Peptides against a protein of PDB entry 3B8E. Designs and how they scored, part 61

Target 1, 230 residues: chain A of PDB entry 3B8E
Amino acid sequence: PFLIFIIANIPLPLGTVTILCIDLGTDMVPAISLAYEQAESDIMKRQPRNPKTDKLVNEQLISMAYGQIGMIQALGGFFTYFVILAENGFLPIHLLGLRVNWDDRWINDVEDSYGQQWTYEQRKIVEFTCHTPFFVTIVVVQWADLVICKTRRNSVFQQGMKNKILIFGLFEETALAAFLSYCPGMGVALRMYPLKPTWWFCAFPYSLLIFVYDEVRKLIIRRRPGGWVE

## One batch from the design tools (peptide; aimed at target 1 M71 F79 F82 P92)

Design b1_p28_4_s1 (made by RFdiffusion4, then SolubleMPNN; from b1_p28_4, 23 letters changed)
Fold by OpenDDE base, seed 5:
Structure b1_p28_4_s1 (fold): chain B 230 residues (1-230), chain A 28 residues (1-28)
Amino acid sequence: as target 1 above (230 residues)
Amino acid sequence: EELEKLLEEIRKRALELYEILKKIVLEN
């Protein structure tokens, strides 16, 4: 999000506070829960790795975690961001290069796509209104991420949802996201303005897309071991 | 309203794909 903010010169889609809430709040319990995941059913049928040549974290894993899945996450977040701004009169094309004027407190006549002028205060309200939905979008997408991380090769349907700590993590991150989104005073304290409940559903297609994508990937791995998709 | 319709259509298609994938995985 921050890279796109710089490159495209768009208003800040995700605040520092929301990033901290993700890193310290919503990601901790889910990440720990993966340590308690059951081994894949076929793990004993696999040859042991060569500790001298085989890295635990290789370029393929990095590409999957940060490249492919991360891109889908970003798309989901930015989709929500663009929808909110469009609803407030700022079409995506108009946002390109707008950051300089957007962040200038002395410019109180920034025009939207329809010629309406926005004061600095009004613009910041809209910006901060985007932070919470972006955060929530990440949380909703993280549901899929956490679920797909349960296994490397087996389908989630084969592995099942038996890890109670992981299930707890899903509820915990969701509850925390709801708390941060709807608790009175969060707009003042964290600059996270309340989110309409309908916005939670904006991320669902992307969450499902991630899940489907990874299941297809795993299916390909099972059918074609040693392929470029692994 | 158009956005809601689009989102609903995306959800519907995604769910259909999910069910197809589920069948494929369970059958193989």
Scores: peptide ipSAE 0.016, ipTM 0.339, DockQ to the pose 0.043
OpenDDE base, seeds 1, 2, 3, 4: peptide ipSAE 0.005, 0.000, 0.000, 0.000; ipTM 0.251, 0.180, 0.231, 0.208

Design b1_p28_4_s2 (made by RFdiffusion4, then SolubleMPNN; from b1_p28_4, 23 letters changed)
Fold by OpenDDE base, seed 2:
Structure b1_p28_4_s2 (fold): chain B 230 residues (1-230), chain A 28 residues (1-28)
Amino acid sequence: as target 1 above (230 residues)
Amino acid sequence: EELEKLLKLIEERAQELYNILKEIVEKE
C-alpha cells in the first residue's frame, strides 16, 4: 500500500500507525496460532521425495501463493479506500497526482471531482476516515488467510476447525480491530476515526474470494501432485 | 499523553523517510 501511495501520488490510504497495528497487533497472534495447528493428515502419507528439489520448489510456491493472497488483501483495502473517497466526492482518477496538494496545509481549496472545495482539515478527516476501514478490511481478509493457512493441501472442510488457539486468534484480531475502530480517543491518538458498522461488510467479498481461490488451488494440487500450483 | 507523543514522533520519522524515498525516486 505504501508503494502504491508513492507511485500513484494519491492521498495516504493506510497510515503508519495502522501499518504498525497490523504488523504488531493483528499478525502476531494469528501467526503464533498457526504454529500450534495440527499436522495435515496427508503429510504423513507422502512418500519421500528429492529433498533438494522439493524444498526449493516448496519455498518458491509458498512465496508465490502468499504474494498472490497479499495482493488480493491490498486490493480489498484499496477498494474500500476508493469507495470512501468516491462517496466523499473524490473519484479514483481525480486522486492520481492529488497528494501534493492534499498534504499541503496552506491549500484550503482543493477541489473534488464535483468542484466542491475542501479545506486541509476536511481533507485530513476524510483521509483518517479511510485509515480505519482499510485496517478493518485487512483484518477481515486475514480471517480467510488464517483459515486457509491451516493446511497446504487439505480443504478446510476436511481439516476442520480443531485448533482452539486459531479460533482465539480470530477473535483477538477482531476484538483489536473493534477496539481501534470504536474506542473513544482513537481518532486523536491513532488517527483512526470511527467506522460505520456497514464498512465491515465491504471486505467480505474479498475474504470469500481468497477462500475460493485457496480451495481451488488446493483442489488443483490434490488432482495434480507436484504441479507448479503447489 | 506519552503514547501520543511517541506516535507523533513515529509519524514524523515516517514522513521524513517518505520524503527521502520520494527524493530518490524523483532522481531516477
Scores: peptide ipSAE 0.000, ipTM 0.219, DockQ to the pose 0.027
OpenDDE base, seeds 1, 3, 4, 5: peptide ipSAE 0.000, 0.000, 0.000, 0.000; ipTM 0.196, 0.205, 0.222, 0.237; seed 1 fails the geometry check

Design b1_p28_4_s3 (made by RFdiffusion4, then SolubleMPNN; from b1_p28_4, 23 letters changed)
Fold by OpenDDE base, seed 3:
Structure b1_p28_4_s3 (fold): chain B 230 residues (1-230), chain A 28 residues (1-28)
Amino acid sequence: as target 1 above (230 residues)
Amino acid sequence: EERKKILELIRKRALELFEILKEYILKN
């Protein structure tokens, strides 16, 4: 999100404080829970890793985690961002290059796509209104990401959901996200304005997409071990 | 000052959740 903010010169889609809430808040317990996951049924049938040639984190894992899944997550967040701004009069094409004028407190006549003028204060309210739904979108997509990370090769249906700590982690991150979104004063403290409950559902198609994508990937790996998809 | 109070509230709630998690893990 921050890279696109710089490259496209659009208003900030996700605040730095909100990013910290993801990294330190919602992701920590779920990530720890993976340490308690049961080993895959075929793990003892695999050859041990060669410590000289096989890195713990290889290019394939990086490509899958950041390149593919991360892109789907970003698309979900940006979709929410563009919808909210469009509902407030700023169409996506109008946002390109707008950052400089958007962030200038002395410019109080920034026009939207319909010719309405927006003061600095009004623009910042709209910007902060985007941060919470973007954050929630990421959390909802992280549900799928956490579940798919349970296994490398086996289907989630084969592995099951026996890890009670992981299940608790999903509830914890959701509860934390709800707290940060709806607790009084979060708009002042974290620049996170409350969102309509309906915005939680906007991310569900992307979560489903990630889940289906990974299950298909794992199916291909099981059928064709050592392929380019692994 | 309001920001500080809210951050303290967040910290308190986070700690409560961690304690609940700890108890749940130890019980199971």
Scores: peptide ipSAE 0.024, ipTM 0.431, DockQ to the pose 0.016
OpenDDE base, seeds 1, 2, 4, 5: peptide ipSAE 0.000, 0.000, 0.014, 0.017; ipTM 0.197, 0.262, 0.328, 0.374

Design b1_p28_4_s4 (made by RFdiffusion4, then SolubleMPNN; from b1_p28_4, 23 letters changed)
Fold by OpenDDE base, seed 1:
Structure b1_p28_4_s4 (fold): chain B 230 residues (1-230), chain A 28 residues (1-28)
Amino acid sequence: as target 1 above (230 residues)
Amino acid sequence: EEREKLLEEIRKLAEELYEILKEIVEKN
């Protein structure tokens, strides 16, 4: 998210508070839950052909896969961001390069894509309105990510959802997202304004995309052991 | 106020990094 913010010079899509909520609230508990996930039955049976090369290749492939998943998560967040800003009159193309004027407190006549002038306060409200849905989008996409991360080769359907800690993590991050989104005072305290429940669904295509991507990846790994996808 | 200061600092850093990256892209 931060890279696109810098490169595109757009208004900040994800605030520092939301980043902290992701890192401390939604990432940590699930990450701990994954540490308690049962090992895949097939991984335990596979003897490494070359312990040195296979370990290095495996680490690179895992890093690449998580990097790709992270990119899909970011795309989901940005999609939600652009949808909300577009609904408020700012089309994605108009946002490019707008950050400097957007963040200037003394410019109160920033025009949207339709010629409407926005005060600094109004711009900050819409910016902060994006933070909560962006966060929620990350949480919803993380549902798929957390479910798929428990396995490297086996399908989620094969491994099952037996890890109670993982299920608790999914519940906890969802409860946190709901709390931050709808609890009174969060707009003032955390600059996370309440979102419409319908915006939760903006993330679902990306959650599904991650799920399908990982299942396909795992299917390829199962069919071609030792391939570059593993 | 602390949040605003932090946001301003992040924005400043982002702007600086953007300019650096822009220069790199323009030179290459």
Scores: peptide ipSAE 0.000, ipTM 0.207, DockQ to the pose 0.037
OpenDDE base, seeds 2, 3, 4, 5: peptide ipSAE 0.000, 0.000, 0.000, 0.000; ipTM 0.212, 0.246, 0.211, 0.222

Design b1_p28_5 (made by RFdiffusion4)
Pose (drawn by RFdiffusion4):
Structure b1_p28_5 (pose): chain A 230 residues (1-230), chain P 28 residues (1-28)
Amino acid sequence: as target 1 above (230 residues)
Amino acid sequence: VSIVVKIIVFLIIAFIVASVIVFIIASL
């Protein structure tokens, strides 16, 4: 968000005070939960994991979580950013502009008068909003992530999907998300009431592609064991 | 570097795609 927030002055889609509420507030229990996830094979069948080569974090990881999924998620929440403005004052070709606040009203876009009324408001579309819908969309994509990372080589199909803990936290996350999105008050130091019917399902189209994606690769990694690029 | 490039490209594509989709939805 902040990167694009510079390349094209298209208003702060994700908030800073909003970031400190996902890794340190949302994905919390899920990250923990992952730990409870059980085996994946006869482990005591493999040579000791060398320490110089086979690391913990590496390209194999970063490339598949920063350069792959981290992107597909990105569009999702970024897409919802537009819809959160679109059904309010969409600028899919417009927008791209410094939104000052000492001016008060004197400007707008797409047939409007947004000012002191819609200036304290002009932002209420990202503050109380956008950030929120983007926020939720991130959670919403985090579902399929917290299930495509549940396994490392087996389809969630022929593989246990019985992580009682994860499941009851995948909700204890998705729920908190709502309570943090409708919390009557602290919503001040935070975001605001989204349109439950849709101001949620925006990233939903995406969460899927995620689950659908890596699910194939795993099954790709298999059908071709020695594997190629995958 | 390659990952950075990919990210920048994707974000540009993502912007274009999102903008097009939103434009189509707004035209409906």

Design b1_p28_5_s1 (made by RFdiffusion4, then SolubleMPNN; from b1_p28_5, 23 letters changed)
Fold by OpenDDE base, seed 4:
Structure b1_p28_5_s1 (fold): chain B 230 residues (1-230), chain A 28 residues (1-28)
Amino acid sequence: as target 1 above (230 residues)
Amino acid sequence: EELLELLLKFLEEALKLASELTLKLLLE
């Protein structure tokens, strides 16, 4: 998100405070919950790793687990960001290069895509209105990410949802996201303005995409053992 | 089964391409 903010010179899609809320608030409990996940059913049937030739984390695993999933998550956040700005009169193409004028306190006549002029205060309200839904979108796509991280080869349907701590983590991060989104004073304290309930649905297609992507990947691994996807 | 294998082959090739593109973006 921050790299796109700099490269495209768009208004800040995700604030520093919201990033901290993700890293410290919503990610910790789910991540800890994975330590209590039951071993994958076939893990003991696998050949032992050769420590001389087999890297613990190979390039394929890094590319798929961090690169591709992380990009899908970011795309989900940006989708929500662009939807909100478009609803407020700023089409995506108009946002390119707008950051400098957007952040200037002395410019009070920044035009949207329809010729409406926006004061600095009005622009900051819209910006802070984007931070919360972007954050919530990341939380919603993390539901799928957490669920797929349970296994390397088995589908979620084969492994099941027996880890009650993981389930608790999903509810905790959701409850925290709802609290930060709707609790009075969060707009002042954390610059997280309340979001419309409908904006939660912007993330659902991306959560489904992550889930389907990983299930297809795991299906390929099961059908072609010893492939590059492992 | 043949159709499924063909579909899986296509998906594998698509994932391979996506992986290679992702690696290029991460390493360059």
Scores: peptide ipSAE 0.020, ipTM 0.446, DockQ to the pose 0.032
OpenDDE base, seeds 1, 2, 3, 5: peptide ipSAE 0.019, 0.000, 0.018, 0.019; ipTM 0.390, 0.170, 0.465, 0.399

Design b1_p28_5_s2 (made by RFdiffusion4, then SolubleMPNN; from b1_p28_5, 23 letters changed)
Fold by OpenDDE base, seed 1:
Structure b1_p28_5_s2 (fold): chain B 230 residues (1-230), chain A 28 residues (1-28)
Amino acid sequence: as target 1 above (230 residues)
Amino acid sequence: DELLKKLLEFLLKALKLSSEKTLELLKK
C-alpha cells in the first residue's frame, strides 16, 4: 500500500495509526496461528527424506505463497479505496498525481472528476472515510488467509475448521475491526470514520478470490508433484 | 514459470470479475 502511494502520488489510503493497528492487532494473531500450525505440522511430519532440501523448498513455496496473498490483500484494499473515492467524485485516473494538491491546506478548490470543488477539510473527511473500509477489507481478506494457511496441501473442505486458535483469531480480528469502526471517538483518535455496513461486503469477492487461488494452487501441486510450481 | 503466469492471469481475471461484481452490488 505504501509503495503504491509513493509511486502513484495518490491521497493516503491508510493512515500510519491504522497501519499500526493492522500490524499489532490483525497480523499478530495470524502469525501465532501459523506458528501453532507449523508446530502441529512439524509434530506430524514424518522425517523428510532430505531435511535440508525439503525445508528450503517448503520455505520458498511458503514465502512465495504469502507474498502472493499479500499482494491480493493490497489489491483488495486499494479496490475498496478507489470505489469509495469514485463514489465521492474522484475517479482513479484523477487521483494520479493529486496528492500534492490534496495535502495542501491552502488549496480549497481541488476539483473532482466532475468539476466539484473540495475544501481541505472535506478532502480529509473523504480520506479518513477510506481508512476504516480499507482496514476492514484487510481483515475480511485475512479471514480467507487464516483458513487457507491451515491447509498446506489439502483442501480446506477436507481438513475442516478444527483449529480453535484460528477461530479465536478470526473473532479477535472481527472484534477489533468492529471496535475501530464503530467506537465513538475513533474518527478523532485514529482518523477512522464509522463504516457503513455495506462496505463489509466489498471485501468478500477478494476473500473468495484468495480461496479460489489457493485451491487452484493446491490442485496444481497435487496434480504435478515435483513440477515447476513447487 | 508458465504455470505461475497462467495463475497470475487467472488471478487478474478473477480480480476483474470480482471488482465488477462488487461495483454492481454497490450501484444497487
Scores: peptide ipSAE 0.015, ipTM 0.300, DockQ to the pose 0.181
OpenDDE base, seeds 2, 3, 4, 5: peptide ipSAE 0.000, 0.000, 0.000, 0.008; ipTM 0.252, 0.231, 0.240, 0.279

Design b1_p28_5_s3 (made by RFdiffusion4, then SolubleMPNN; from b1_p28_5, 21 letters changed)
Fold by OpenDDE base, seed 5:
Structure b1_p28_5_s3 (fold): chain B 230 residues (1-230), chain A 28 residues (1-28)
Amino acid sequence: as target 1 above (230 residues)
Amino acid sequence: DELLEKLLKFLLEALELASKKVLELLKK
């Protein structure tokens, strides 16, 4: 998010404090759950025929998969950001290069895509209105990520929702998202304004995309053992 | 640079179209 903010010169989609809340709050329990599940799956794996080569290949493949999932999560967050700004009159193309004028407190006549002028205060309200949905989008997409990471090779439908730690992680993450979204004072403390319930659904297509991506990947791995898609 | 700009414009247009469709669905 920060790199795109710099490169595209768009208004900041997510605050640094909110990013820290994601990394330290929402990702911790999921990461622990994944670590335990990986350990359990590794115990059930037959001894690798070549431990050194098989370990290195597996680590690279896991790293690539996490990188791809992270990219889809970021895309989901940005999509929600652009939808909210579009709803408020700022179309995606108009946001390019707008950051300099957007962040200038002395410019009170920034025009939206429809010619409406926005004061600095109004612009910051809209910006902070985007922070919460961006965060919630990441959380909703992480639901799918957590579910798919339960299994390295098996379908989610085959393994089921037996991991209690994962279920707890999903609950904790959702509760944190609800707290940050609706608790009074979060707009001042974290620059996160209250979110309309409808915005929780904006991330669902991306959650579905991650789910489909992982199921297809696992299907390919099962059909072509030792293929490059692993 | 021109190719990157064209790609960026294409992505933004696609994003704009997608955002409009989502907004239409939400208004329903």
Scores: peptide ipSAE 0.026, ipTM 0.518, DockQ to the pose 0.159
OpenDDE base, seeds 1, 2, 3, 4: peptide ipSAE 0.018, 0.000, 0.025, 0.019; ipTM 0.434, 0.235, 0.495, 0.422

Design b1_p28_5_s4 (made by RFdiffusion4, then SolubleMPNN; from b1_p28_5, 21 letters changed)
Fold by OpenDDE base, seed 1:
Order: structure tokens, then sequence, then C-alpha cells
Structure b1_p28_5_s4 (fold): chain B 230 residues (1-230), chain A 28 residues (1-28)
């Protein structure tokens, strides 16, 4: 999120404190759950043929998987951000390069894509309105990502939801998301305004798409071992 | 930049459509 913020010069979609809440609150338990699932997966059951080389390959594969998950989460969050801003009159193209004027307290006539003028206070309300949905979107995407990461080659339906730690992690991150979204004072403390329940569903189509994509990928890998998809 | 804008626009439209469909399904 921060990299896209710098590159695109868009209004900040997620505050620093909210990022810290994601990193400390939502990422830790899922990461632990994934570490336990990796132990249950075929990766750990295969004795390394060469402990040194196979360890390095596994570490690289794990690092790549976490990197991919992080990118997918960021894409989901940015999607929600752009949807909210578009609903408020700011089309994605208009947001490019707008940050300088957006953050300027002395500019009270920033125009949206439809020529409506926005005061600094109004702009900041809209910005902070994006923080909670962005966070919730990350959590909802994490549900899909965690489920997908259970298996490298098998369908989730074949392996099932046997990992109790994963289920606990999903519950904890959801509870944290609910707390941050609905607890009084979070708008002032964390710049997270209360979330309309409808926004919880904004990420579901995206999560479903990722799930379907991964299942199709796994199906292709199973049908064509050693193909270009691997 | 243009490619990124087109990609973002496409993603926004696709997922807006998906969100609207989900909303319609929930309201039914």
Amino acid sequence: as target 1 above (230 residues)
Amino acid sequence: KELLEKLLKFLLEALKLASEKVKELLEK
C-alpha cells in the first residue's frame, strides 16, 4: 500500500496506525497458522534429499508465497479504496497526483471528477472512511489466502479444514476487524470510521475470484505435471 | 502510467460489477 501511495501520489488509503494493527494483529496469527499447516503439508513430510539445498529452496518458496499473498491483499485493499472514492466522486484516474492538493489544508476547493468542490475537512473524512474498509478487505482476503495456502496441489475440498489453529486465526482477525470497525472512539484514535455492514461483502467477489483462480491453477498442475504453470 | 490507469479502471469496473451482483443477491 505504501509503495503505491508513493508511486501514484494518491491520497493515503491506510494510516500508519492501521498498518501497524494489520501487521501486529492480523498477520501474526495467520502466519503462525500457515507455519503449522506447512508442517502438515507434503513439503515437510518429504525428507529433504539434501538438507542444505532443499532448505534453501523451501525458504525461497515460502518467501515467494508470503510475498504473493501480501501483493494480493494490497490489490484487494486498493480495490476497495478506489470503489469508495469513486462512489464519492473521485475516479481512480483523477486520484493520480492528487495527494499534494489533497493534503494541503489551505486548498478547500479540490474538485472531484464531476466538478464538485471538497473542503479539506470533507476530504479527510472521505480518506478516513477508506481506512476501515481497506482493513476489513485485507482481513476478508486473508481468509481466502489462508484457505488457499493449505494446499499446494490438492483442492481445499480434498484436504478440508482440519487445522484448528487456522480457524482460530480467522476468528481472531475477524474479531479484531469488528472491534476496530465498531468500537466507539476508533475514528479519533485510529482514524477508522464505523463500517457499513455492506462493505464486508465488497471483498467477497475478489476472494472468490482468487479461490477459483487457485483451484483452476491447481487443477492444471495436477493434469499437466511439470507444465509452464508450475 | 496509462497502462496502470487502464488496469485500475478495468479492475474497478469488474469488481464494482461483482459487488453490485453480490448486493443484488443479498437484497433478494
Scores: peptide ipSAE 0.000, ipTM 0.239, DockQ to the pose 0.086
OpenDDE base, seeds 2, 3, 4, 5: peptide ipSAE 0.000, 0.000, 0.000, 0.000; ipTM 0.230, 0.215, 0.230, 0.216; seed 2 fails the geometry check

Design b1_p28_6 (made by RFdiffusion4)
Pose (drawn by RFdiffusion4):
Structure b1_p28_6 (pose): chain A 230 residues (1-230), chain P 28 residues (1-28)
Amino acid sequence: as target 1 above (230 residues)
Amino acid sequence: FVSFVVFVVVSLIIFFVVASIIVYLILS
């Protein structure tokens, strides 16, 4: 968000005070939950994991979580950013502009008068909004992530999907998300009431592609065991 | 690592364009 927020002055899609509420507020229990996820094979069958080569974090990881999924998620929440403006004052060709606040009203876009009314408001579309829908969209993509990372080489199909803990936290996350999105008050130091019917399902189209994606690779990694690029 | 950063930057620019186009088509 902040990166694009510079390349094309298209208003702060994700908020800072909003970031400190996902890794340190949302994905919390899920990250923990992952730990309770059980085995994946006869483990005591493999040579001790060398320490110099086989690491913990590496390209194999970063590439598949920063350069792959981390992107597909990105579009999802970024897509919702537009819809959150679109059904309010969409600028899919417009936007791209410094939104000052000492002016008050004097400007707008796409047949409007947004000012002191819609200036304290002009932002209420990302503050109380956009950030929120983007926020939720991130959570929403985090579902399939917290299930495509549940396994490392087996389809969630012929593999246990019985992580009682994860499941009851995948909701204890998705729920908090709503309570943090409709919390009558603290919503001040935070975001605001989104349109439940849709101001949620925006990233929903995406969470899928995620689950659908890596699910194939795993099954790709298999049908071809020695594997290639995968 | 730098390659990844570059890739991400490029991808984000593509996503921006793609998103803009999609949103435009939806609202047209």

Design b1_p28_6_s1 (made by RFdiffusion4, then SolubleMPNN; from b1_p28_6, 26 letters changed)
Fold by OpenDDE base, seed 1:
Structure b1_p28_6_s1 (fold): chain B 230 residues (1-230), chain A 28 residues (1-28)
Amino acid sequence: as target 1 above (230 residues)
Amino acid sequence: LEKLLKEIIEKLKEILKLVQELIKKLLE
């Protein structure tokens, strides 16, 4: 997300505080839940025939999976960001290179895609209005990530939702998202303005996409063991 | 590096155009 912000010179889609809340608040419990589930799965797995080579292959597969998931999360967040700004009159193309003027407090006549002039204060409100939906989008996408990471090769439907720690992680993440989104004063303290409930659903297509992608990937791996998709 | 960055920016513009078209279709 931050790389696209720098490269495209768009208004800041995600505040530093929000990033910290994601990294420290929402990612930690899910990561712990996955670590426990992996530990249980590894204990149940027969000793790898070659621990060194099988570990290396497994680490590469995990790294690629997390990298792909992270890219889809970022795409989901940016989609939400662009939708919100478009609803406020800023089309995605118009946002390119706009950051310099957007962040200039002395420019109070920044035009949107429809010729409406925006004051600095109004622009900052809409910018901060994007932070909460972006955060919530990441959380909703992480639901799918946690569910798909539960199984390396089997469908989620085959292994089921047996991990109570995972369920707790999902609940904690959602509760944190709700707290940050709706608690009074978060707009001032964290620059996270209250979110319309409808924006929780904006990420659902991406969560579904991740789920379908992972199920298809796993299906390919099961049908073609040793293929390049592994 | 500047040339590479310009190419990346142009590709991003193309992606953003596609996203814009998608948003327009969704708002329609």
Scores: peptide ipSAE 0.000, ipTM 0.215, DockQ to the pose 0.186
OpenDDE base, seeds 2, 3, 4, 5: peptide ipSAE 0.000, 0.000, 0.000, 0.000; ipTM 0.216, 0.193, 0.195, 0.225

Design b1_p28_6_s2 (made by RFdiffusion4, then SolubleMPNN; from b1_p28_6, 26 letters changed)
Fold by OpenDDE base, seed 1:
Structure b1_p28_6_s2 (fold): chain B 230 residues (1-230), chain A 28 residues (1-28)
Amino acid sequence: as target 1 above (230 residues)
Amino acid sequence: IEELEKKKIEKLLEILEEVQKKILKLLE
């Protein structure tokens, strides 16, 4: 997310504090849940014929999967960001390169895509209005990630949500998202303005996409045991 | 309880802001 912000010179989609909240608050429990699952899966794995090579292959596959999921999460967040800004009159194309003027407090006549002038204060309100939905989008997408990660080979439908740690992680992420979104003063403290409940649903298509992607991946792995996608 | 949690979060935010400032200084 931050790389796209730098490259595209768009208004800040997610504040640094919210990023830190994601990294420390949202990613920690998932990481722990995944670490426990990996430990269980490693215990359940038959003695690897070659422990070193099989471990390396598994680590590479996990790393690639996380990289891909992280990319989809970022895309989901940016989608929500662009939707919010578009609803406020800023089309995606107009946002490109706008950061310099957007962040300039002395420019109070920044025009949107429809010629409406925005004061610095108004722009910052819209910017901060994006922070909460972006964060929530990441959390909702992470639900799918957590559910997916629980099963390396089996469909989510086959293994069910029996992992208490995963359920706790989902609850914690959701609670954190709700707290940051609706707690009074978070707009001032975190620059996260209250989120309309409808914005929670903006992430669902991406959660579904991750879910479908993983189910397809698992289906391919099941059909081609020993393929490069293991 | 909500006020206590709010204070905890404010404190966490202050810590995070300090960490951020330190990181930014290191990047500079």
Scores: peptide ipSAE 0.011, ipTM 0.302, DockQ to the pose 0.019
OpenDDE base, seeds 2, 3, 4, 5: peptide ipSAE 0.005, 0.012, 0.000, 0.000; ipTM 0.284, 0.306, 0.209, 0.243; seeds 3, 5 fail the geometry check

Design b1_p28_6_s3 (made by RFdiffusion4, then SolubleMPNN; from b1_p28_6, 25 letters changed)
Fold by OpenDDE base, seed 4:
Structure b1_p28_6_s3 (fold): chain B 230 residues (1-230), chain A 28 residues (1-28)
Amino acid sequence: as target 1 above (230 residues)
Amino acid sequence: LEELLELIEKKLLEILKEVQEKILELLS
């Protein structure tokens, strides 16, 4: 997600606190849950891994998790970010290169796409308004991500949801997202302003996209074993 | 806590700028 931020030089879409909450809060329990996930039927039929030579997670799984799924997750977050900023007068094209002026507290006349001038305080309110929806978007997208990451080749419908810890992780991250979004004082303490309930649904198309993408990918793998998509 | 978070954010932004410069260097 930071690559777009760096390349486009846009205002920071994801705050440090939200990053920490993802790394320590939302990803930890699900990651533990995956360690206790029942082996996929095709994985069980493969040669046993040598614990001395083979990585715990193979390169293909790493490539899938951090490359493909991570990209879709980032796109979901950025979509929410751009929608919020557009609703506040900042069109995506106008955000390109704006970060320098955006973060300068001495510039109080930054113009939006419609010629409205924004003070530093006003800009930071809008920025912090983006942090919470971005975080929630990540959580909602992670629902699909966690469900698909438990399998490599088999459909979710074939493997099923047997890991109770994974289910618990989904509820835990959702509860954390709700707490951070609606608890009083989070805007001051964590720079996460309250979220309109409608924004929870903004990420649903991306969760569905991840799910469909992974199911199609797995279908291709089953039809063409040994392909680059595996 | 707010000051600490601001310091962390500042440090993170510095790292991101360094990464940006390295990427630009690789692309040049």
Scores: peptide ipSAE 0.011, ipTM 0.279, DockQ to the pose 0.034
OpenDDE base, seeds 1, 2, 3, 5: peptide ipSAE 0.000, 0.009, 0.010, 0.009; ipTM 0.194, 0.273, 0.281, 0.272

